# Peptides against a protein of PDB entry 4Z5W: the designs that were tried, part 6

Target 1, 305 residues: chain A of PDB entry 4Z5W
Amino acid sequence: IPDVFLELNKLWYFSAQSNLFNGEMPRSLSNSRSISLLSLRNNTLSGQIYLNCSAMTNLTSLDLASNSFSGSIPSNLPNCLRLKTINFAKIKFIAQIPESFKNFQSLTSLSFSNSSIQNISSALEILQHCQNLKTLVLTLNFQKEELPSVPSLQFKNLKVLIIASCQLRGTVPQWLSNSPSLQLLDLSWNQLSGTIPPWLGSLNSLFYLDLSNNTFIGEIPHSLTSLQSLVSKENAVEEPSPDFPFFKKKNTNAGGLQYNQPSSFPPMIDLSYNSLNGSIWPEFGDLRQLHVLNLKNNNLSGNIP

## One batch from the design tools (peptide; made by RFdiffusion4, then SolubleMPNN)

Design b1_p8_4_s4 (from b1_p8_4 with S1E I5L)
Fold by OpenDDE base, seed 5:
Structure b1_p8_4_s4 (fold): chain B 305 residues (1-305), chain A 8 residues (1-8)
Amino acid sequence: as target 1 above (305 residues)
Amino acid sequence: EPSFLTTE
């Protein structure tokens, strides 16, 4: 990418995604006063990620996903006082979340999907201080770690939580009950155990639940038949979606189905590929907004209602 | 096969 961004003093949006750009991010780009949205996703960019937050005072969205960047996560990003959305998916950091992210009050949407992030306990302890955090994607990190169940963890404004394909151990964490605005939960492709907790049915905004491909046991909690978002057409507050798309994948090497917004996901309960027993509750018939009920590959018995 | 969500 040429070092000409000083001349582009009116440039507000720069999207150069899905090209063949290589080398480092040009210094003039890292110092742009005008850029609000920067996307360089799906290139071959390299070097360390550096942004001059004192210069980049208009930066609101940063997508650097699927590049060959190296080094640490930029600890100075919280100094970008307007930065809301960060997509660092598929950047191999091999790092922990910086302690400075405790101060990241502008942050609303964060993805580190497949970024070799380590220490889930530290990551969640840091990110709980981001009071405006609504979307958190941590898929394909924390390999074989334990999902912390510390009841003091609080994500009060969290709407989208995706921590899939981490081989995480533990149980469904009780601290999620402190997230009453949760709309989408994906904890699929882990080694989570125990029973599915009844308090999940109290998450009135939860329209998408994926607990598939875990080691859950016991009965399906009857409280899932009373998920309010699936019973009634609540006015889905169309909140501003993250500036990055989501992908529904069957494996890491397959192309995913793209979803531009979380609201574009069909209302779903996926409990497939567990060790759940007992019956299918007839009261699943009350979930008039449910599009997908996936209970396959369990130990369920009795009649289909 | 079960699926999972990513941003990549």
Scores: peptide ipSAE 0.666, ipTM 0.966, DockQ to the pose 0.857
Fold by OpenDDE base, seed 2:
Structure b1_p8_4_s4 (fold): chain B 305 residues (1-305), chain A 8 residues (1-8)
Amino acid sequence: as target 1 above (305 residues)
Amino acid sequence: EPSFLTTE
C-alpha cells in the first residue's frame, strides 16, 4: 500500500479487504486524522501493528483480520477514543490481552478469533471493564484452558458472546447470568462439562444458543422451552452490528457461511453432540420463532413429541 | 458435524 494518506485528508472510509497487499501498513495511514473506518482484512500485510491514536481521532472501526501481522497487541488502542469495533481475527499474536484494555470505554465489538490469544481468565477479567462491550469473539484461542466461572465477572451490555473451538474445560459460567441482554451465545466445540444451567432460559433476548460438541450431561433444562425471544417476535431489536462479518464454519479449514449481522442468524438451539439424557420436552412446540432445534448425537430417550 | 462461529 503506498504511503500517500497524508494527501488524502478527507478520506473517511478505506476498504482494501480481500486483496494481495503485502508489506507494512503505511505510516501515513497510521497517522490519518480523517479515517473513520479502516478495513485491510484478508491481505498479506506484515510487521507490527502501530496506530497513532493521538492523530487517528476519527477512527471508529478497525479490521486488520486475516493478515500476517506479528508482535504484540497494540496496548495504546484504548487511546483511540472513538474506536468501537476491532477485528484482529487470524493474526498470530501469541499474547495476552493488554491490561490497558480495562480502559477501553469506546469498545463495542471485539474479535480475536484464531489470534493465538492466551490466558482466558486474564482476558475476561480485563474485558469486563469495557462497559460498552456488546460483541466479543474469542473463538480458536485459549487451547485447553479452563473457562473461568468466577461469579464476579460481569459483562452488563454483552449481546454476542462467541468462545467456540477452544477445547475449554469447565462448566457454563454463572457470570453469564449477569448478561440479561445476551442474544447470541456460542460455546460450541469445547470440553465443557456438567449440566446445562436452567438460568439460560431466563435470558429473554437469547435467540441463538450453540452448546454443541461439548461433554454436557443430564437433562435439557425445561426453562429453554420458555425463551421469550423464541416464543414471541416482539424483541427483534435491529441493533447496530459490528463492522465485521461472522462465519459459520464446520471446521477450521472450510469456508464458512457468511452472516453480515447477528440478526441474520436463524433462531437456534443447538445442543447436539453431547451426552444429554431424558426426554425432548413437548413445550419446545411453544418456541414459535425457533428455526433450528438440533438435539442429535445425545442420549435422549422417550417419544419425539 | 456441528458448526461454530468465527469472524474469519
Scores: peptide ipSAE 0.675, ipTM 0.967, DockQ to the pose 0.862
Fold by OpenDDE base, seed 3:
Structure b1_p8_4_s4 (fold): chain B 305 residues (1-305), chain A 8 residues (1-8)
Amino acid sequence: as target 1 above (305 residues)
Amino acid sequence: EPSFLTTE
């Protein structure tokens, strides 16, 4: 990318995604005073990610996903006082979340999907201090770590949590009960064990639940038949979604279906590929807004209601 | 095969 952004003093939005750009980010772009939305997703950009947050006073959205950047996660990003959305998916950092992210009060949406992030305990302990954090995507990180169950963890404003395909051990953590605004939960493709906790049915805004491909045992909690968002048409106030798309993948090598907003996901309960037993509750018939109920590949018995 | 969500 040429170093010509100094003259572009009115540039508000720059999208150059899905090209063949290589080399470093141009210094004039990293110092742009005008830019609000920057997307360079799916290129071959390299070097260290550096942004001059004192210059980039209008920066609100940053998508650098699927590039060949190296080095550390830029610890100065919390100094970008208007920065809300960050997509760093598929950047191989091999790092922990910086401690400075405790101060990231502007942050609303963060993805590190497939970014070789380490230490999930430290990551969640840091990110819980981001009071405005609504969307957190940590898929394909933390390989074989334990999902922390520390009851002091609190994500009060969390709406979307995706921590899929991490081979995580542990149980569904009780600290998620402190997230009453949770709309989408994906913990699929882990090694999570124990029973599915009944308090999940108290998450009144939860319309998408994926616990598929884990090691859950016991009965399906009856409280899932009373998920309020699936019983009644809530006026889904379409809150501003992240500026980055989501992809539903069957495996790491397949192309995913693109979803531009979490609201574009069909209302779903996926408990497939576990060791759940007992019956299917007849009261699943009360979930009038449910589009997908996936219970396949379990140990369920009795009649289908 | 079950699916999972990513941003890439």
Scores: peptide ipSAE 0.674, ipTM 0.967, DockQ to the pose 0.850
Fold by OpenDDE base, seed 4:
Structure b1_p8_4_s4 (fold): chain B 305 residues (1-305), chain A 8 residues (1-8)
Amino acid sequence: as target 1 above (305 residues)
Amino acid sequence: EPSFLTTE
């Protein structure tokens, strides 16, 4: 990428995703006063990620995903006072989330999907201080760590939580009950155990639940048949989606189905590939907005209602 | 196989 962004003093949107760009980010780009949205996703860019937050005063969205960047997570990003959306997916940091992210009050959407992030406990302890954080994606991180169940963890404004394919141990964490605005939860492809907690049915905005491919036991909580977002349409809060797409993948090597917004996901309960027992509740018939009920590969018995 | 969500 040429070092010409000083001359481009009116450039507000720069998208150069899905090209063959190599080398480092130009210094003029890292100092751009005009750029609000920067997407360099899916290139071969390298070097350390550095942004001059004192210069980049208009930066609101940053997508650097699927590049060959190296080094540390930029600890100065909280100084980018308008930066809301960050996609750092598939950047191999081999790091913990910086402590400075406790001060990241502008942050609304964060993805570190497949970024070799370590220490989920520290990550969640830091990110809970991001009071405006609505979307958190941590898929394909953490190797066999334990998902912390510390009741003091609080994500007050969290709407989308995706921590899939981490081989995480533990249980469905009770601190998620402190996120009453949660709309989408994906904890699939972990080693989570215990029972599915009944309080999940109290998350009135939860329209997408993926707990598939875990080690859950016991009955399906009857409270899931009363998920208000799946009973009625009345509370579809159109919230600003993150500027990065989501991908529904069956494996790490295949291309995923792209979803541009969380609202584009079909209303779903996926409890497949667990050790759940008991019956399918007839009251699943009350979930008139439910598009996908996936209960396959469990120990369920009785009649199908 | 079940699916999971990513941003990559």
Scores: peptide ipSAE 0.668, ipTM 0.965, DockQ to the pose 0.854

Design b1_p8_5_s1 (from b1_p8_5, 5 letters changed)
Fold by OpenDDE base, seed 5:
Structure b1_p8_5_s1 (fold): chain B 305 residues (1-305), chain A 8 residues (1-8)
Amino acid sequence: as target 1 above (305 residues)
Amino acid sequence: EPSYLTTE
């Protein structure tokens, strides 16, 4: 990418995604006073990620996903006082979340999907201080760690939580009961065990639940038949979605189905590929907004209602 | 096969 962004003093949006750009980010780009949205996703950019937050006073969205960047997560990003959305998916950091992210009050949407992030306990302890955090994607990190269940963890404004394909151990964490605005939960492709907790059915905004491909046992909680978002057409407040797309993948090598917004996901309960037993509750018939009920590959018995 | 969500 040429070093010409000083001359482009009115440039508000720069999207150069899905090209063949290599080398480092040009210094003039890292110092742009005008840019609000920056997307360089799906290129071959390299070097250290550096942004001059004192210069980049208009930066609101940053998508650097699927590049060959190296080194540390930029600890100065919280100094970008308007920065709301960060997509750092598929950047191999091999790092922990910086302690400075405790101060990241502008942050609303964060993805580190497949970024070799380590220490889930530290990551969640840091990110709980981000009071405006609504979307958190941590898929394909924390390999074989334990999902912390510390009841003091608090994500009050969290709407989208995705921590899939981490081989995480533990149980469904009780601290999620402190997230009453949760709309989408994906904890699929882990090694989570125990029973599915009944309090999960008290998350009135939860329209998408994926607990598939874990080691859950016991019965399906009857409280899932009373998920309010799936019983009634609540006016889902169309909150501003993150500036990055989601992908539904079956494996790491397959192309995913793209979803531009979380609201574009069909209302779903996926409990497939567990060790759940007992019957299918006939009261699943009350979930009039449910599009997908996936209970396959369990130990369920009795009649299909 | 079950699926999972990513941003990549």
Scores: peptide ipSAE 0.663, ipTM 0.966, DockQ to the pose 0.882
Fold by OpenDDE base, seed 4:
Structure b1_p8_5_s1 (fold): chain B 305 residues (1-305), chain A 8 residues (1-8)
Amino acid sequence: as target 1 above (305 residues)
Amino acid sequence: EPSYLTTE
């Protein structure tokens, strides 16, 4: 990418995604006063990620995903006072989340999908201080770590939580009950155990639940038949979505189905590939907004209602 | 196989 962004003093949106750009980010780009949205996703960019947050005062969205960047997660990003959305998916950091992210009050949407992030306990302890954090995606990180169930963890404004394909151990964490605005939960492809907690049915905004491919046991909580968002449409709050797309993948090597917005996901309960037993509750018939009920590959018995 | 969500 040429070092010409100083001349482009009116450039507000720069999207150069899905090209063949190599080398480092040009210094003029890292110092752009005009750019609000920067997307360089799916290139071969390299070097360390550095942004001059004192210069980049208009930066609101940053997508650097699927590049060959190296080094640490830039600890100065909280100084980018307008930066809301960060996509750092598929950047091999081999790092923990910086402690400075405790101060990241502008942050609303963060993805580190497949970024070799380590220490989920530290990550969640840090990110809980991001009071405006609504979307958190941590898929394909944390090698066989334990999902912390510390009741003091609080994500007050969390709406989308995706921590899939991490081989995480533990149980569905009770601290999620402190996130009453949760709309989408994906904890699929882990080694989570125990029972599915009944308090999940109290998450009145939860329209997408994926607990598939875990080691859950016991009955399906009857409280899931009373998920208010799946009973009625009344509270479809069109919320500001992340500027980055989501992908529904079956494996790491396949192209995913792209979803531009969390609201574009079909209302779903996926409990497939567990060890759940008991019956299918007839009251699943009350979930008039439910598009997908996936209970396959369990130990369920009785009649299908 | 079940699916999962990513941003990559």
Scores: peptide ipSAE 0.660, ipTM 0.965, DockQ to the pose 0.878
Fold by OpenDDE base, seed 3:
Structure b1_p8_5_s1 (fold): chain B 305 residues (1-305), chain A 8 residues (1-8)
Amino acid sequence: as target 1 above (305 residues)
Amino acid sequence: EPSYLTTE
């Protein structure tokens, strides 16, 4: 990408996604005073990610996903006082989340999907201080770590949590009960064990639950038949979605279905590919807004209601 | 095969 952004003093939005751009990010772009939205996703950009946050006073959205950047996660990003959304998916950092992210009060949406992030305990302990954090995507990181169950963890404003395909051990953590605004939970493709906790049915805004491909045992908690968002037509308050798309993938090599916002997902309960037993509750018939109930490949018995 | 969500 040419170093010509100094002359572009009115540039508000720059999208150059899905091209063949190589080399470093231009220094004039990293110092742009005008830019609000920057997307360079799906290129071959390299070098260290550096942003001059003192110059980039209008920066609100950053998508650098699927590039060949190297080095550390930029610890100065919390100094970008208007920066709300960050997509760093598929950047091979091999790093922990910087401690400076405790101060990232502007942050609303963060993805590190498939970014070789390490230490999930430290990551969650840091990110819980981001009081405005609504969307957190950590898929394909933390390989074979334990999902922390520390009851003091608190994500008060969390709407979307995706920590899929990490081979995580442990149980569904009770600290998620401190997120009463949670709308979407994906913990699929892990090694999570124990029972599915009944308090999940108290998450009144939860319309999408994926616990598929884990090692859950016991009965389906009856409280899932009373998920309020699936019983009643709640007016889905179109909360501002993150500026980055989501992809529903079956495997790492397949193209995913693209979803531009979490509200575009069909209301779903997926408990498939576990070791759940007992019956299907007849009261699943009360979930009038449910589009997908996936219970396949379990140890369920009795009659289908 | 079950699916998962990502941003990539």
Scores: peptide ipSAE 0.667, ipTM 0.966, DockQ to the pose 0.888
Fold by OpenDDE base, seed 2:
Structure b1_p8_5_s1 (fold): chain B 305 residues (1-305), chain A 8 residues (1-8)
Amino acid sequence: as target 1 above (305 residues)
Amino acid sequence: EPSYLTTE
């Protein structure tokens, strides 16, 4: 990418995604006063990520995903006072979340999907201080770590939580009950154990639940048959979605189905590939908004209602 | 196979 962004003093949106750009991010781009949205995703950019947050006063969205960047996560990003959305997916940091992210009050959406992030306990302890955080994606990190169940963790405004394919141990964490605005939960492809907690059915906005491919045991909690978002058409407030798409993948090497907004996901309960027992509750028939009920590959018995 | 969500 040429170092000409100093001349582009009115450039508000720069999208150069899905090209063959290589080398470092231009210094003039890292100092742009005009840029609000920057997307360089799916290129071959390299070097260390550096942004001059004192210069980049209009930066609201940053997508650097699927590049060959190296080094540390930029600890100065919280100084970008308007920065709301960050996609750092598929950047091999081999790092922990910086402690400075405790101060990241502008942050609304964060993805580190497949970024070799380590220490989930520290990551969640840091990110809980981001009071405006609504979307958190941590898929393909924290390999074989334990998902912390510390009740003091609090994500008050969390709407989308995705921590899939981490081989995480532990149970469904009680601190998620402190996220009453949760709409989408994906904890699939882990080694989570225990029972599915009944309090999940109290998450009135939860329309997408994926607990598939874990080691859950016991019965399906009857409270899942009363998920309010699946009983009635709530007016899905078109919330400002993250400026990055989501992908539904079956494996790491397959192209995923793209979803531009969380609201584009079909209402779903996926409990497949567990060790759940007991019956299918007839009251799943009350979930008039449910599009996908996936209970396959369990130990369920009795009649299909 | 079950699926999972990513941003990549």
Scores: peptide ipSAE 0.662, ipTM 0.966, DockQ to the pose 0.879

Design b1_p8_5_s2 (from b1_p8_5, 5 letters changed)
Fold by OpenDDE base, seed 5:
Structure b1_p8_5_s2 (fold): chain B 305 residues (1-305), chain A 8 residues (1-8)
Amino acid sequence: as target 1 above (305 residues)
Amino acid sequence: SPSFLTTE
């Protein structure tokens, strides 16, 4: 990418995604006063990520996903006082979340999907201080760690939580009950155990639940038949979506089905590939907004209602 | 096989 962004003093949106750009980000780009939206996703950019937050006063969205960047997560990003959305998916950091992210009050959407992030306990302890955090994607990190169940963890404004394919141990964490605005939960492809907690049915905004491919036991909580978002059409005010797409993948190497907004996901309960027993509750018939009920590959018995 | 969500 040429070092010409000083001349582009009116440039508000720069998208150069899905090209063949290599080398480092040019210094003039890292110092742009005009850029609000920066997307360089799906290139071959390299070097360390550096942004001059004192210069980049208009930066609101940053997508650097699927590049060959190296080094640490930029600890100065919280100094970008308008930065809301960060997509660092598929950047191999081999790092922990910086302690400075406790101060990241502008942050609304964060993805580190497949970014070799380590220490989930530290990551959640840091990110709980991001009071405006609505979307958190941590898929394909924290390999074989334990999902912390510390009840003091609080994500009050969390709408979307995705921590899939981490081989995480533990149980469904009680601290999620402190997130009453949660709309989408994906904890699939882990080693989570125990029972599915009944309090999940109290998450009135939860329309998408994926607990598939874990080691859950016991009965399906009857409270899931009373998920309010699946009983009635709530006029969910479409909150501003993250400035990055989601992908529904069956494996790490295949292209996923793209979803531009979380609201574009079909209302779903996926409990497939567990060790759940008991019957299918007839009261699943009350979930008039449910599009997908996936209970396959369990130990369920009795009649199908 | 079940699916999972990513941003990549």
Scores: peptide ipSAE 0.663, ipTM 0.964, DockQ to the pose 0.888
Fold by OpenDDE base, seed 3:
Structure b1_p8_5_s2 (fold): chain B 305 residues (1-305), chain A 8 residues (1-8)
Amino acid sequence: as target 1 above (305 residues)
Amino acid sequence: SPSFLTTE
């Protein structure tokens, strides 16, 4: 990409996604005072990610996903006082979340999907201080780590949590009950064990639950038949989605179905590919907004209601 | 196979 952005003093939106751009991000771009939305997703850009946050005073959204950037996660990003959305998916950092992210009060949406992030305990301990954080995507990181169950962890404003395909051990963490605004939870493709906790049914905004492909045992908690967002239409608050799309993948190599907003997901309970036993509750019939109930490949018995 | 969500 040419180093010409100094002259483009009115440039508010720059999208150069899905091209063949290589080399480093231009210094003039990293110093742009005008840019609000920057997307360079799906290129071959390399080098260290550097943004001059003191210059980039209008930066609100950053999508650098699917590039060949190297080095550390830029610890100065919290100084970008308007930066809300970050997509760093498929950038191989091999790093922990910077401690400076405790101060990232502008942050609303963060993705590190498939970014070789390490230490999930430190990541969650840091990111809980982001009081405006609504969307957190950590899929394909933390390989074989333990999902922390520390009761002090608190994500008060969290709406979308995706920590899929990490081979995580542990249980569904009790601290997630402190997220009463949670709408979407994907913990699929892990090694999570124990029972599915009954308090999940108290998450009145939860319309999408994916616990598929884990090692859960015991009965399906009856409280899931009382998920208020799936009983009635009234609680579908369309909040501002992140400026990055989501992809529903069946494997790491397949093209995913693209969803531009979390609200575009069909209301779903997926508990498939576990070791759940007992009956299917007839009261799943009360979930009038449910589009997908997936209970396949479990040890369930009795009659189908 | 089950699916999972990403942003990539």
Scores: peptide ipSAE 0.660, ipTM 0.965, DockQ to the pose 0.884
Fold by OpenDDE base, seed 2:
Structure b1_p8_5_s2 (fold): chain B 305 residues (1-305), chain A 8 residues (1-8)
Amino acid sequence: as target 1 above (305 residues)
Amino acid sequence: SPSFLTTE
């Protein structure tokens, strides 16, 4: 990418996605006062990620996903006072989340999907201080770590939580009960154990639940048959979606189905590939908005209602 | 196999 962005003093949006750009980010781009939305996703860019947050006062969205960047996560990003959305998927940092992210009050949507992030306990302890955080994607990190269950963790404004395919140990964390605005939860492809907690059915905004491919035992909580978002079509206020798409993958190497907004996901309960027992509750028939109920590959018995 | 969500 040429180093010409000093002359482009009116450039608001720069999208150079899915090209063959290599080398470092141009220094003039890292100092742009005009750019609000920057996407360089799916290139071969390399070197250290550096942004001059004191210059980039208009930056609101940053997508650098699927590049060959190296080194540390930029600890100065919280100084970008308008930066709301960050996609750092597939950069492979081999790092922890910087402590400076405790101060990241502008942050609304964060993805580190498949970025070799380490220490989930530290990551969640840091990110709970991001009071405006609504979307958090941590899929394909924290390999074989324990999902912290510390009740003091608080994500008050969290709407989308995705921590899939981490081989995480532990249980469904009780601190999620402190997230009453949660709409989408994906904890699939882990080693989570214990019972599915009944308080999940109290999350009135929860329309998408994926607990598939874990080691859950016991009965399906009857409270899941009373999920308000799945009983009645409340007019879900069109919430501002993240500026980055989601992908539904069957494996790490396949292309996923793209979803541009969380609202584009079909309402779903996926409890498949566990060790759940007991009956299918007939009251699942009350979930008039439910599109997908997946209970396959469990130890369920009795009649199909 | 079950699916999972990513941003990549």
Scores: peptide ipSAE 0.671, ipTM 0.965, DockQ to the pose 0.876
Fold by OpenDDE base, seed 4:
Structure b1_p8_5_s2 (fold): chain B 305 residues (1-305), chain A 8 residues (1-8)
Amino acid sequence: as target 1 above (305 residues)
Amino acid sequence: SPSFLTTE
């Protein structure tokens, strides 16, 4: 990428994703006063990620995902006072989330999907201080760690939580009950155990639940038949709209189906590939907004209602 | 196999 962004003093949106750009980010780009949205996703860019937050006063969205960047997570990003959306997916950091992210009050959407992030306990303890955080994606990190169940964790404004394919141990954490605005939960492809907690049915905005491919036992909690978002359409809840797409993947190496926003996901309950027992509740018939009910590969019995 | 969500 040429070092000409000083001359481009009116450039508001720079989108150069899915090209063959290599080398480092040009210094003029890292100092751009005009850029609000920067997307360099899916290139071969390298070097250390550095942004001059004192210069980049208009930066609101940053997508650097799927590049060959190295080194540390930029600890100064909280100084980018307008920065809302960050996609750092598929950047091999091999790091913990910086402690400075406790101060990241502008942050609304964060992805570290497949970024070799370590220490989920520290990550969640830090990120709970991001009062405006609505979307958090941590898929393909924290391999074989334990999902913290500390009840003091509070994500008050969280709408989308995706921590899939981490081989995480533990249970569905009760601190998620402190997120009453939660709309999408994906904890699939982990080693989560215990029962599915009944309080999940109290998350009135939860329209997408993926707990598939875990080690859950016991019955399906009857409270899931009362998920208000799946019974009625009455709550036009403000949807999270991160400036990065989501991908629904069946494996780590295949291309995923792209979804541009969380609203594009069909209303779903996926509890497949667990060890759940008991019956399918007839009251799943009350979930008139449900598009996908996936209960396959469990130990369920009785009649199909 | 079941699917999971990513941003990549």
Scores: peptide ipSAE 0.662, ipTM 0.963, DockQ to the pose 0.872

